# Peptides against a protein of PDB entry 3T7K, part 177

Target 1, 248 residues: chain A of PDB entry 3T7K
Amino acid sequence: KAEKILARFNELPNYDLKAVCTGCFHDGFNEVDIEILNQLGIKIFDNIKETDKLNCIFAPKILRTEKFLKSLSFEPLKFALKPEFIIDLLKQIHSKKDKLSQININLFDYEINGINESIISKTKLPTKVFERANIRCINLVNDIPGGVDTIGSVLKAHGIEKINVLRSKKCTFEDIIPNDVSKQENGGIFKYVLIVTKASQVKKFTKLINDRDKNETILIVEWNWCVESIFHLNVDFTSKKNVLYQKK

## One batch from the design tools (peptide; made by RFdiffusion4, then SolubleMPNN)

Design b2_p25_3_s2 (from b2_p25_3, 12 letters changed)
Fold by OpenDDE base, seed 5:
Structure b2_p25_3_s2 (fold): chain B 248 residues (1-248), chain A 25 residues (1-25)
Amino acid sequence: as target 1 above (248 residues)
Amino acid sequence: SKKKEEEEQQEKLFSIGADEFVPEK
């Protein structure tokens, strides 16, 4: 069926997209449309797997979903596109009225607002955002909204190697792990990095650390600090935004 | 759809306290 539909075109583009969708196409695609998209070099995956070498995200706008946040870790993210790309493409292909010998859809016309070339260029870097920031090991409170697995998965996609989950009510100093990174001369390396949800946790963890490991560097942030860092693909250590406690 | 609802819930959870975060357009 797809072959018959596409037979009217003399040449077919190869878009070379390996994509996931978020905030769109929740019902998926019919078999014919999937076959059409495949013939055009567009493969849509249900979930993100590193082995699939994904290079594209479809979303109506910038979203704070797991898929969107992880898409910024693609190597590289080639395209962040609005769903209208697929919609218009399929519409043109299914149109019987268009005597078009060629598919005339340009990917660049469908870029997601706010995902610019600067962001895309940063996804070509050999390192991840938290790796560049010398954040390898973090402590994450167990009561974080969204759950430790989802949050942890996003953070790992962006270069955090080890996530230690803290049971906030029961944890002691011994439960807190250091951020074990090689001291680089010019980088603000924090020995303890924590993501917390409550002011009471800040008070607790600062006390535990300062009482047992005096004079060490501490960074305590909320989830939004991570999100902002991901969206910018850069950690700004000069910003106090979403930083709950910092000791240099 | 169930998937839509799940993603919307996830976005809502991840957006807690994010009222001030507008990605630079």
Scores: peptide ipSAE 0.168, ipTM 0.733, DockQ to the pose 0.712
Fold by OpenDDE base, seed 4:
Structure b2_p25_3_s2 (fold): chain B 248 residues (1-248), chain A 25 residues (1-25)
Amino acid sequence: as target 1 above (248 residues)
Amino acid sequence: SKKKEEEEQQEKLFSIGADEFVPEK
């Protein structure tokens, strides 16, 4: 059926998109439309897997979903597109009235607002954002909204190798892991990096660390610090925004 | 849809926390 529909076009574009969707197309696509999209070089996946070499995300806007945050870790993210790209494309293809011998849909007209070339260019870097920031091992409180698995998965996608989950009420100093990064000569490395949810946790962890490992560097942040870092694909250590405690 | 609700919930959860950290004077 898809072949018959597409046969009216003399030339078909190859968009070369391997995409996931977030905040749109929750009901998916019918089989015919999937086949049409596939013939146009558009493959939509349900979930993010590294092996799929995803290069595109569809979303109506910048979102704080797992898929959107992870899409910024694609290697590279080639396109961040509004769902209207697919809608208009399929509409044009199914239209019997358009004597169009060619599909006239330009990907560049459907870019998500706020995802600019500067962001896209950073996804071409050989390193991930937290890797560049010398953050390899982090401590994450177990009561984090969204759950440790989801949050951890996002952080890992962006270069954090080890996530230590802290039971906030029961943890001791021995449960806190250091950020084991080889001392690069040129960058401030925090020995302890923690993501917390409450001010009481800041007090607890600062006390535990300072009592046992005096004068060490500590960075305690909230989840929004990570999110902002991801959206910028850069960690700004000069910003106090979303930083709860910092000891250099 | 269930998927929509799940994503909305996720986004909400990921947006929580900005106001809970009052710097102690």
Scores: peptide ipSAE 0.177, ipTM 0.703, DockQ to the pose 0.288; fails the geometry check
Fold by OpenDDE base, seed 3:
Structure b2_p25_3_s2 (fold): chain B 248 residues (1-248), chain A 25 residues (1-25)
Amino acid sequence: as target 1 above (248 residues)
Amino acid sequence: SKKKEEEEQQEKLFSIGADEFVPEK
């Protein structure tokens, strides 16, 4: 059926998109439309897998979803597009009135606001954002909104190798892991990196660390510190925004 | 509908606490 629909076009574009969707197309696509999109070089996946070599995200705007945050870890993210790209494309293809010999839709007209070339260019870097920041091992409190698995998955996508989950009410100093980074290439290394949800946790962890491992470097941040770092694809250690405690 | 609700809930959860952390000066 898709072949018959597309036969009216003399030339078909190849968009070369391997995409996930977030905040749109929750009902999916019918089989015919999926086949049409596939013939145009547009493959939509339900979930993010590294093996799929995803290069595109569809979303109505910048979102704080797992898929959106992880899309910024694609190697590279080539396109961040509004769902209207697909909508208009399928509309044009299904249109009987338009004697169009060619599909005339430019993907560059459908870019998500706020995802600029600077962001896209950073996804071409050989390292991930937290890797560049010398953050490989972190401590994460177990009561984090969104859950440790989801948060941890996002952080791992962006270069964090080890996530130690702290039971905030029961943890001791021995439960806190150091950020073991052997090479300082660029920027300061924090021995202890923690993501917390409460001011009481800041007090607790700073005390535990300072009492047992004095004069060590500590970075305690909120989840928004991670989110901002991801959206910028850069960790700004000069900013105090979303930093709860810092000891250099 | 279920996927939409899940994503909306996720976005809300990821936004919780955004303004609640006052850095200790």
Scores: peptide ipSAE 0.171, ipTM 0.703, DockQ to the pose 0.281
Fold by OpenDDE base, seed 2:
Parts: sequence; C-alpha cells; structure tokens
Structure b2_p25_3_s2 (fold): chain B 248 residues (1-248), chain A 25 residues (1-25)
Amino acid sequence: as target 1 above (248 residues)
Amino acid sequence: SKKKEEEEQQEKLFSIGADEFVPEK
C-alpha cells in the first residue's frame, strides 16, 4: 500500500533520520505510515539504544524528559525537529492533489526552538559534557525525584562513568567515592562530586568529608545543575546557579 | 495514553525547582 501511495512521486527524498519521539506521537503510527516514513529514510524507534546510532529527536519544544536529555548525547545529534515535520510530510503524501511531482518539505523549517547550531555542533565533539568537565565519578542521593535509575542513565549518557548511590540517612564517609580523574595541571578538578536534593544533605556530606579528608575539593549540586549543563553541552564552573556547596 | 501520562509525569519531576529553561539566543 505504501509503494502505491509513493509511486506518484518521481523522486523520493532520503532524510536519513533515526529518531525517537518525546512529548508527541504517543499513539504511534499506523503500519502504512511507518512504511512510508521508512521509504523516505525516516526510522522511528520506541527507545534509545546506543546500537541504533540515533541522530534525531522529535518534540514540540525543549523538554526535560529522559529521551530529550539523552538526545543531546547522540553522536552526533543531526536534527531536533517539531512533530509538524512528520504531520505535514504525511499530509502532503496522502494528498490527492495530482500536481505534486515532488515532496517539498524542508527539515530546516521544523527545528525545535532553542536547539541551535551551537548546540548541534557540540554533539560532534569526541567527548561528552561531563567528561570534558573532568567529572567521572559522582555520588547521587537515593531520594532524588525521578529515581536513581533514570537520572543515572541520563548522566551516564553524558559521560559519567560511575554513579555511587548514597543512602542519605545511613551513609558514612566510607560510602562516598572520590572523582578519580588524572590531575590536569590547569583544571579545577573536584575530588568529591555530589548531587543532592536537600539542605540537610549538604550539611551532612560537607561535615563527613571535611572531618575525614581535610582540604579536599568538593562540589555539591542540584539536579538542575546537571540539566543546565546538558542543555548547554557545557559545564560553567563560574556559575553559582544550582550549586549548593563548592570548595576549591 | 499511558505513554503520554508517563512522559508528562517525568517532565514534571525533572522540572521541580527549575525556571523554564529559555536558551539564551
């Protein structure tokens, strides 16, 4: 059926999109439309897998979903597009207007607001955002909203290698892991990096670390610090926004 | 749909305490 529908076009574009959707197309696509999209080089996946070499995300706007945050870790992210791209494309293809010899839909007309070339260009870098920031090992409190698995998965996608989950009420100094990175001469490397949710946790962890490992560098941040770093694909260590405690 | 509700819930959870991220142009 898809072949018959597409037969009216002399040339079919190859968009070369391997995409996930977030905040749109929750009901999926019918079999005919999936086949149409496939013939146009558009493959939509239900979940993110590294093996699929995803290069595109569909979303109505910038979202704070797992899929959207992880899409910024694609290698590279080629396109971040509004769902209207698919809607208009399928509408044009299903149109009975005899005069359409070609599909006339430009990807660049459907870019998500706020995802610019600067962001896209950073996804071509050989390193991930937290890797570039010399953050390899972090401590994450177990009571984080969204859950440690989801948060941890996003952080790992962005270059954090080891996530140590802290039981906030029961943890001791021995439970806190150092950020084991090679000392670069000029880089402000934090020995202890922690993501916390409450002021009481800041007090607890700062005391535990300062009492047992004096004069070491500490960075304690909120989840929003990570999100902002992901959206910018850059860690700004000069900003105090979402930083709860910093010792250099 | 269940998927819509799950994503909306996730977005809400991840948006706690965040001002709307407006990318600086």
Scores: peptide ipSAE 0.162, ipTM 0.734, DockQ to the pose 0.738

Design b2_p25_3_s3 (from b2_p25_3, 12 letters changed)
Fold by OpenDDE base, seed 3:
Parts: structure tokens; sequence; C-alpha cells
Structure b2_p25_3_s3 (fold): chain B 248 residues (1-248), chain A 25 residues (1-25)
């Protein structure tokens, strides 16, 4: 059926998109439309897997979803597109009225607002954002909204190798892991990096660390610090935004 | 849809507790 629909076009574009969707297309696509998209070089996946070499995300806007945050870790993210790209494309293809010999839809017209070439260019870097920031091992409180698995998965996608989950009510100093980074290539290394949800946790962890490992470097941040770092694909250590405690 | 609800809930969860903590000086 898809072949018959596409036969009216003299030339078909190859968009070369391997995409996931977030905040759109919750009902999916019918089999014919999936086949049409596939013939145009557009493959949509249900989930993110590294083996799929994903290069595109469809979303109506910048979102704080797992898929959106992880899409910024694609190698590279080539396109971040509004769902209207697919909608208009399929509409044009199914249109009987338009004597169009060619599909005339430019993907560059459907870019998500706020995802610019500067962001896209950073996804071409050989390192991940937290890797570049010398953050390899972190401590994460167990009561974080979204859950440690989801949050941890996002952080790992962006270069954090080890996530130590802290039971905030029961943890001791011995439960806190250091950020073991051997090479200082660029910027300061914090020995202890923690993501927390409450001011009481800041007080607790700063006390535990300072009492047992005095004069060490500590970075305690909220989840928004991570999100902002991901959205910019850069860690700004000069900013105090979303930093709860810093000891250099 | 269940997927829509899941994504909406996920977005909310990522936003919860994300308010700027004023570091206690």
Amino acid sequence: as target 1 above (248 residues)
Amino acid sequence: SEKEKEEEEQEKLFSIGADEFVPEK
C-alpha cells in the first residue's frame, strides 16, 4: 500500500532520521504510515538504545522528559524536530489534490525552539557533558523525585559512570563515594559530588564529609543543576545557580 | 493514553523539588 502511495512521486527524499518521540505521537502510527516513513529514511523507535544510533528527537518543545534529556547525549544529535514535520509530511503524501511530483518539506523549518546549532555542535564532541566536567562518580539521594533509576539513567547517558544511592536517613560517611578522577585535563575536580533534594541533606552531608575528610572539595547540587548542564551541554562551575554547597 | 500520562508524570517528577534552593549561608 505504501509503495502505491509513493509511486506518484518521481523522487523520494532520504531524511536519514533515527528518532524517538516525546510529548507527541502517543498513539503511534499506523502500519502504512510507518512504512511510508521508512521509505523516506525516517525510522521511529519506541525506546532509546545505544545500538540504534539515534540521531533525532521529535517533541513539541524542550521537555524535561527522560527521552528528551537523553536525546542530548546522542552521538550526534542531528535534528530536534517538531512533530509537525511528520504531520505535514504525511499530509502531503496522502494528499490527492496536490499534483506534486516531489515532496517539498524541509526539515530545517521544523526545528524545536531553543535547540540551536551551538547545542547540536556540542553533541559532536567526543566526550559527554559530565565527563568534560570531571564528574565520574556521584552520590544521589534515594528520595529524589523521578526515582533513582530514571535520574541515574539520564546521568549515565551524559557521562556519569557510577551512581551511588544514599539512603538519606541512614547513611554515614562510609556510604559516600569519592569522585575518582585521575586526570585533570580541564577544570577543578570535586572529590565529593552529591545530588540532593533538601537543605537538611546539605547540612548532613557537609558535616559528615567535613568531620571525616577535612579540606576536601565538595559539590552539592539539586537536580536542576544537572538539567541546566544537560540543556546547555556544558557545566558552568562559575555559576551558583542550583548549587547548594560548594567547597573548592 | 497511558504513554501520555507516563510522560506527563515523568515531566512533573523531574520538575518536583527543582526549585532553587537558597544555600543557607
Scores: peptide ipSAE 0.026, ipTM 0.610, DockQ to the pose 0.260
Fold by OpenDDE base, seed 2:
Structure b2_p25_3_s3 (fold): chain B 248 residues (1-248), chain A 25 residues (1-25)
Amino acid sequence: as target 1 above (248 residues)
Amino acid sequence: SEKEKEEEEQEKLFSIGADEFVPEK
């Protein structure tokens, strides 16, 4: 059926999209439309897998979903597109009125607002955002909203190698892991990096670290610090936004 | 849909304590 529908076009574009969707197309696509999209080089996946070499995200806007945050770790992210791209494309293809010899839909007309070429270009870098920031090992409190698995998965996608989950009420100094990175001459490397949810945790962890490992560097941040770093694909160590405690 | 609800809930969880992020153009 898809072949018959597409037969009216002299040439078919190859968009070369391997995509996931977030905040749109919750009901999925019918079999005919999936086949149409496949013939146009558009493959939509239900979940993110590294082996699929995903290069595109469909979303109505910038979202704070797991899929959207992880899409910024694609290698590279080629396109971040509004769902209207698919809607208009399928509408044009199913239209009987237009004596169109060619599909006339340009990807660049459907870019998500706020995802610019500067962001896209950073996804072509050989390193991930937290890797570039010399953050390899972090401590994450177990009571983080969204859960340690989801948050941890996003952080790992962006270059965190080791996530140590802290049981906030029961943890001791021995439970806190150092950020074990090679000293670079000019890099402000923090020995201890922690993501916390409460002011009481800041007090507890700063005391534990300062009492046992005096004069070491400490960075304690909120989840929003990570989100902002992901959306910019850059860590700004000069900003105090979402930083709860910093010792250099 | 159930999927829509799940994504909305996830977005809310990640948005706790912050204004909506708008990247500078």
Scores: peptide ipSAE 0.021, ipTM 0.604, DockQ to the pose 0.741
Fold by OpenDDE base, seed 1:
Formats: structure tokens, C-alpha cells, sequence
Structure b2_p25_3_s3 (fold): chain B 248 residues (1-248), chain A 25 residues (1-25)
């Protein structure tokens, strides 16, 4: 059926998209439309797997979903597109009125607002955002909204190697892991990096660390610090936004 | 859809903590 529909076009584009969707296409696509998209070099996956070499995300806008945050870790993210790309494409293909010899849809007309070329270009870098920031090992409180597995998965996608989960009420100094980064030459390394959810946790962890390791560097942030770093694909250590405690 | 609800819930969870904390010196 898809072949018959596409036979009216002299040339078919190959978009070379391996995509996931978030905030759109919740009901998926029918078999004919999937076949059409496949013939145009558009493959949509249900979940993110590294082996699939995903290069595209469909979303109506910038979202704080797991899929959207992880899409910024693609190698590279080639396109972040509005769902209207697929809608208009399928509409043009199914249109019987248009004696179109070719499909006339430009990917660049459907870019998600706020995902600019500067962001896309950073996904071509050989390192991840937290790797570039010399953050490899973090401490994460167990009561974080969204759960440690989901949050941890996003952080790992962006270069965190080790996530230590802290039981906030029961943890001691010995439960806190250092950010073990071998001396790369150019950048301030925080020995202790923590993501917390409560002001009481800031007080607790600062006390525990300062009482046992008084001269060490500490960075305590909220989840939004990580989100902002991901959306910019850059850690700005000059910003105090979403930083709860910093000792250099 | 169930998937839409899950994504909306996830987005809400990921937005928690915005402007809730005062930085300590």
C-alpha cells in the first residue's frame, strides 16, 4: 500500500532519521504510515537504546522528559524537530489533489524553538557535558522526585560514571563518595558533588563533610542545576543559579 | 493517553525544586 502511495513521486528523499518522540504521537502510527516513513529514511523507536544510534527527537517544544534530556546526549543529535514535520509530510504524501512530482518538506523549517545550532554542534563533541565539567562521581539523595534510577540514567547519559545513592536520614560521612577525577590540567575539581532535594540535607552534608574533611571542595546542587547544564550542554560554574552550597 | 500522562508526570517531577532553595555561603 505504501509503495502505491509513493509511486506518484519521481524522487523520494532520504532523511536518514533515527528518532524518538516525546510529548507527541502518543498513539503511534498506523502500519502504512510507518512503512511510508521507513521508505523516506525515517525510523521511529519507542525507547532510547545506545545501539540504535539515534540522531533525532520529535517534540512540540523543549521538555523536561527523560527522552528529551537524553536526546541531547545523542552522538550527534542531528535534528530536534516539531511533530508538524511528520504531520505535514504525511499530509502531502496522502494528498490526492496535489500533482506533486516531489516531496517538498525542509527539515530546517521544523526546528524546536530553543534548540539552536550552538546546542546541536555541542552534541558532536567527543565528551559529555559533565565529563567536560570534571564531574564523574556524584552523590544523589534517595528521595529525589522521579526516582534515582530515572535521574541516574539521565545523568549517566551525560557523562556521570558513578552515582552513589545516599539514604538522607541514615547516611554518615563514610557513605559519601569523592568525585575521583584523575588530574586533567585545566579545571576546578570539586571533591564532593551532591544533588539534594531539601535545605536540611544541605546543612547535614555540609556539616558531615566539613567536620571530617574541613579543607575539601564541595558542590551541592538541586536537580534543576543538572537540567540547565544539559539544556546548554555546558556547566557554568560562575552561575549561582540552582547551586545550594559551594566551597572552592 | 497513558503515555501522555506518564510524560506529564515525569515533566512535573523534573521541575520540582525550581527556586525553592536559598544558596548557602
Amino acid sequence: as target 1 above (248 residues)
Amino acid sequence: SEKEKEEEEQEKLFSIGADEFVPEK
Scores: peptide ipSAE 0.053, ipTM 0.638, DockQ to the pose 0.308
Fold by OpenDDE base, seed 4:
Structure b2_p25_3_s3 (fold): chain B 248 residues (1-248), chain A 25 residues (1-25)
Amino acid sequence: as target 1 above (248 residues)
Amino acid sequence: SEKEKEEEEQEKLFSIGADEFVPEK
């Protein structure tokens, strides 16, 4: 059926998209439309897997969803597109009225607002954002909204290798892991990096660390610090935004 | 849809925490 529909076009574009969707297309696509999209070089996946070499995300806007945050870790993210790209494309293809011999849909007209070439270019870097920031090992409180698995998965996608989950009420100093990064001569490395949810946790962890490992560098942040870092694909250590405690 | 609700909940969860940390002076 898809072949018959597409046979009216003399030339078909190959968009070369391997995509996931977030905040759109919750009902999915029918079999015919999937086949059409596949013939146009558009493959939509349900979930993110590294083996699929995803290069595109469909979303109506910048979102804080797991899929959106992880899409910024694609290697590279080639396109971040509004769902209207697919809608208009399929509409044009199914239209019997348009004597169009060619599909006239330009990907560049459907870019998500706020995902600019500067962001896209950073996804071509050989390193991930937290890797560039010398953050390899982090401590994550177990009561984080979204759950440690989801949050941890996002952080790992962006270059954090080890996530230590802290039981906030029961943890001791020995439960806190150091950020084991080889001392790069040129960058401030925080020995302890923690993501917390409450001010009480800041007090607790600062006390535990300062009592046992005095004068060490500590970074305690909110989840929003990570999100902002991901959205910019850069860690700004000069910003105090979403930083709860910092000791250099 | 169930997927929409899940994504909305996820978005909400990821948005939580911005106001809870008053820096102690």
Scores: peptide ipSAE 0.059, ipTM 0.645, DockQ to the pose 0.295

Design b2_p25_3_s4 (from b2_p25_3, 11 letters changed)
Fold by OpenDDE base, seed 3:
Structure b2_p25_3_s4 (fold): chain B 248 residues (1-248), chain A 25 residues (1-25)
Amino acid sequence: as target 1 above (248 residues)
Amino acid sequence: SEKEEKEKKQEELFSIGADEFVPEK
């Protein structure tokens, strides 16, 4: 059926998109439309897997969803597109009225607002954002909104190798892991990096660390620090925004 | 849809607590 529909076009574009969707297309696509998209070089996946070499995300806007945050870790993210790209494309293809010999839809017209070439260019870097920031091992409180699995998965996608989950009410100093980074290439290394949800946790962890491992470097941040770092694909250690405690 | 609700809920969860942190000076 898709072949018959596409036969009216003399040339078909190859968009070369391997995409996930977030905040759109919740009902999916029918089999014919999936086949049409596939013939145009557009493959949509349900979930993110590294093996799929995803290069595109569809979303109506910048979102704080797991998929959106992880899409910024694609190698590279080539396109961040509004769902209207697919909608208009399928409309044009199914249109009987348009004597169009060619599909005339430019993907560049459908870019998500706020995802610019500067962001896209950073996804071409050989390292991940937290890797560049010398953050490999972090401590994460167990009561984090969104859950440790989701948050941890996003952080791992962006170069954090080890996530230690802290039971905030029961943890001791021995439960806190150091950020073991052997090489300083760029920027300061914090021995202890923690993501927390409450001011009481800041007080607790700073006390535990300072009492047992005095004069060590500590970075305690909120989740928004990570989110901002991901959206910028850069960690700004000069900013105090979303930093709860810092000891250099 | 259930998928939409899950994504909205996830987005909301990611935003929870964002303004509750006062940096210790």
Scores: peptide ipSAE 0.023, ipTM 0.598, DockQ to the pose 0.268
Fold by OpenDDE base, seed 4:
Structure b2_p25_3_s4 (fold): chain B 248 residues (1-248), chain A 25 residues (1-25)
Amino acid sequence: as target 1 above (248 residues)
Amino acid sequence: SEKEEKEKKQEELFSIGADEFVPEK
């Protein structure tokens, strides 16, 4: 059926998209439309897997969803597109009225607002954002909204290798892991990096660390610090935004 | 849809906590 529908076009574009969707297409696509998209070089996946070499995300806008945040870790993210790209494309293809011998849909007209070439270019870097920031091992409180698995998965996608989950009420100093990064000569490395949810946790962890490992470097942040870092694909250590405690 | 509700909940969860931390002076 898809072949018959597409046979009216003399030339078919190859968009070369391997994509996931977030905040759109909740009902998915019918079999015919999937086949049409496949013939146009558009493959939509349900979930993110590294082996699929995803290069595109569909979303109506910048979102804080797991899929959107992880899409910024694609190697590279080639396109961040509004769902209207697919909608208009399928509409044009199914239209019997258009004597169009060619599909006239340009990907560049459907870019998500706020995802600019500067962001896209950073996804071509050989390193991930937290890797560049010398953050390899982090401590994550177990009561974090979104859950440790989801948050942890996003952080790992962006270069954090080890996530230590802290039971905030029961943890001791021995439960806190250091950020084991080889001392790079040119960058401030925080020995302890923690993502917390409450001011009481800041007080607790600062006390535990300062009592047992005095004068060490500590970075305690909110999840929003990570999110902002991901959206910019850069960690700004000069910003105090979403930083709860910092000891250099 | 169930998927939409899950994504909205996820986005909400990711947005929670922005105002809870008062920097200790």
Scores: peptide ipSAE 0.021, ipTM 0.590, DockQ to the pose 0.297
Fold by OpenDDE base, seed 1:
Structure b2_p25_3_s4 (fold): chain B 248 residues (1-248), chain A 25 residues (1-25)
Amino acid sequence: as target 1 above (248 residues)
Amino acid sequence: SEKEEKEKKQEELFSIGADEFVPEK
């Protein structure tokens, strides 16, 4: 069926998209449309796997979903596109009225607002955002909204190597892990990095660390600090936004 | 759809904590 539909076109584009969707296409696509998309070099996956070498995301706008946040870790993210790309493409292909010899859909007309070339270009860097920031080991409180597995998975996609889960009410100083980064030359390294959800946790962890390791560097942030860092693909250590405690 | 509801819930969860904390010096 797809071949018959596409036979009216003299040339078919190859978009070379390996994509996931978030906030759109919840019901998926029918078999004919999937076959059409495949013939145009568009493959849509249900889930993110590193082995699939994903390079595209479809979303109506910037979202704070796991898929969207992880898409910014693609190597590279080539395109972040609105679902209207697929809608208009399929509409043009299924149109019997248009004696179109060629598919006329430009990917650049469907870019997600706020995902600019500066962000896309940073996904071509050989390192991840938290790796560049010298953050490899973090402490994460167990009561974080979204759960430690989901949050941890996003953080790992962006270069966090080790996530230590802290039982906020029961943890001691010995449960807190240091950010073990071998001395790369040109960046401030925080020995203790923590993501917390409550002001009481800030007080607790600052006390535990300062009582046992008084001269060490500490960074305590909320989840939004991580989100902002991901959306910018850059950690701004000069910003106090979403930083709860900092000791240099 | 169930998928849409899950994604909305996830987005909401990820937004929790915005502007709730005052930075300590």
Scores: peptide ipSAE 0.022, ipTM 0.596, DockQ to the pose 0.310
Fold by OpenDDE base, seed 2:
Parts: structure tokens; C-alpha cells; sequence
Structure b2_p25_3_s4 (fold): chain B 248 residues (1-248), chain A 25 residues (1-25)
């Protein structure tokens, strides 16, 4: 059926999209439309897998969903597109009125607002955002909204190698792991990096670390610090926004 | 849809205490 529908076009574009969707297309696509999209080089996946070499995200706007945050870790992210791209494309293909010899839909007309070439270009870098920031090992409190699995998965996608989950009420100094990175001469490397949710946790962890490992560098941040770093694909260590405690 | 509700809930969880992040152009 898809072949018959597409037969009216002299040439079919190959968009070369391997995509996930977030905040749109919750009901999925019918079999005919999936086949049409496949013939146009558009493959939509339900979940993110590294083996699929995803290069595109569909979303109505910038979102804080797991899929959207992880899409910024694609290698590279080629396109971040509004769902209207698919809607208009399928509408044009199913239209009987237009004696269109060619599909006339340009990907660049459907870019998500706020995802610019500067962001896209950073996804071509050989390193991930937290890797570039010399953050390899972090401590994450177990009561984080969204859950340690989801948050941890996003952080790992962006270059965190080791996530140590802290049981906030029961943890001791011995439970806190150092950020074990090779000393670079000019980089402000924090020995202890922690993501916390409450001011009481800041007080607890700063005391535990300072009492047992004096004069070491400490960075304690909120989840929003990570989100902002992901959206910019850059860690700004000069900003105090979402930083709860910093010792250099 | 159940999927829409799950994604909305996830977005809400991640957005707790934050304004909508709009990258400055």
C-alpha cells in the first residue's frame, strides 16, 4: 500500500533520520505511515539504544524528559525537529489534490526553538559534556526526584562513568567516592562531586568530607545544574547557579 | 494516552523547582 501511495512521486527524498519522539506521537503510527516514513529514510524508535545510532529527536519544544536530555548525547545529533515535520510530510503524501511530482518538505523549517547550530556542533565533539568538565565519578542521593535509575542513565549518557548512590540518612564518609580523574595542570578538578536535593544533605556531606579529608575540593550541586550543563553542552564553573556548595 | 501521562509526569519530576529552561540565543 505504501509503494502505491509513493509511486506518484518521481523522486523520493532520503532524510536519513533515526529518531525518537518525546512529548508527541503517543499513539504511534499506523503500519502504512511507518512504511512510508521508512521509504523516506525516517526510522522512529520507541527507546534509545546506543546500537541504533540515533541522530534525531522529535519534540514540540525543549523538554526535560529522559529522551530529550539523552538526545543531546547522540553522536552526533543531526536534527531536533518539531512533530509538524512528520504531520506535514504525511499530509502532503496522502493529499490527492496536489499534482506534486516531488515531496517539498525542508527539515530546516521544523527545527525546535532553542536548539541551534552551536548546540548541534557540540554533539560532534569526541567527548561528552561531563567528561570535558573532568567529572567522572559522582555521588547521587537516593531520594532524588525522577529516581536514581533515570537520573543516572541521563548522566551516564553524558559522560559520567561511575554513579555512587548515597543513602542520605545512613551514609558515612566511607560511602562517598572521590572523582578519580588524572590531575590536569590547569583544570579545577573537584575531588568530591555530589548531587543533592536538600540543604540538610549539604550540611551533612560537607561535614563528613571536611572532618576526614581536609583541604580537598568539593562540588555540591542540584539536578538543575546538570540539566543546564546538558542543554548548553558545556559546564560553566564560573556560574553559581544551582551550586549549593563549592570549595576550591 | 498512558504514554503521554508518563512523559508528562517525568517532565514534571525533572522540572521541580525550575523555570522552563530556554537557552539564551
Amino acid sequence: as target 1 above (248 residues)
Amino acid sequence: SEKEEKEKKQEELFSIGADEFVPEK
Scores: peptide ipSAE 0.023, ipTM 0.627, DockQ to the pose 0.704

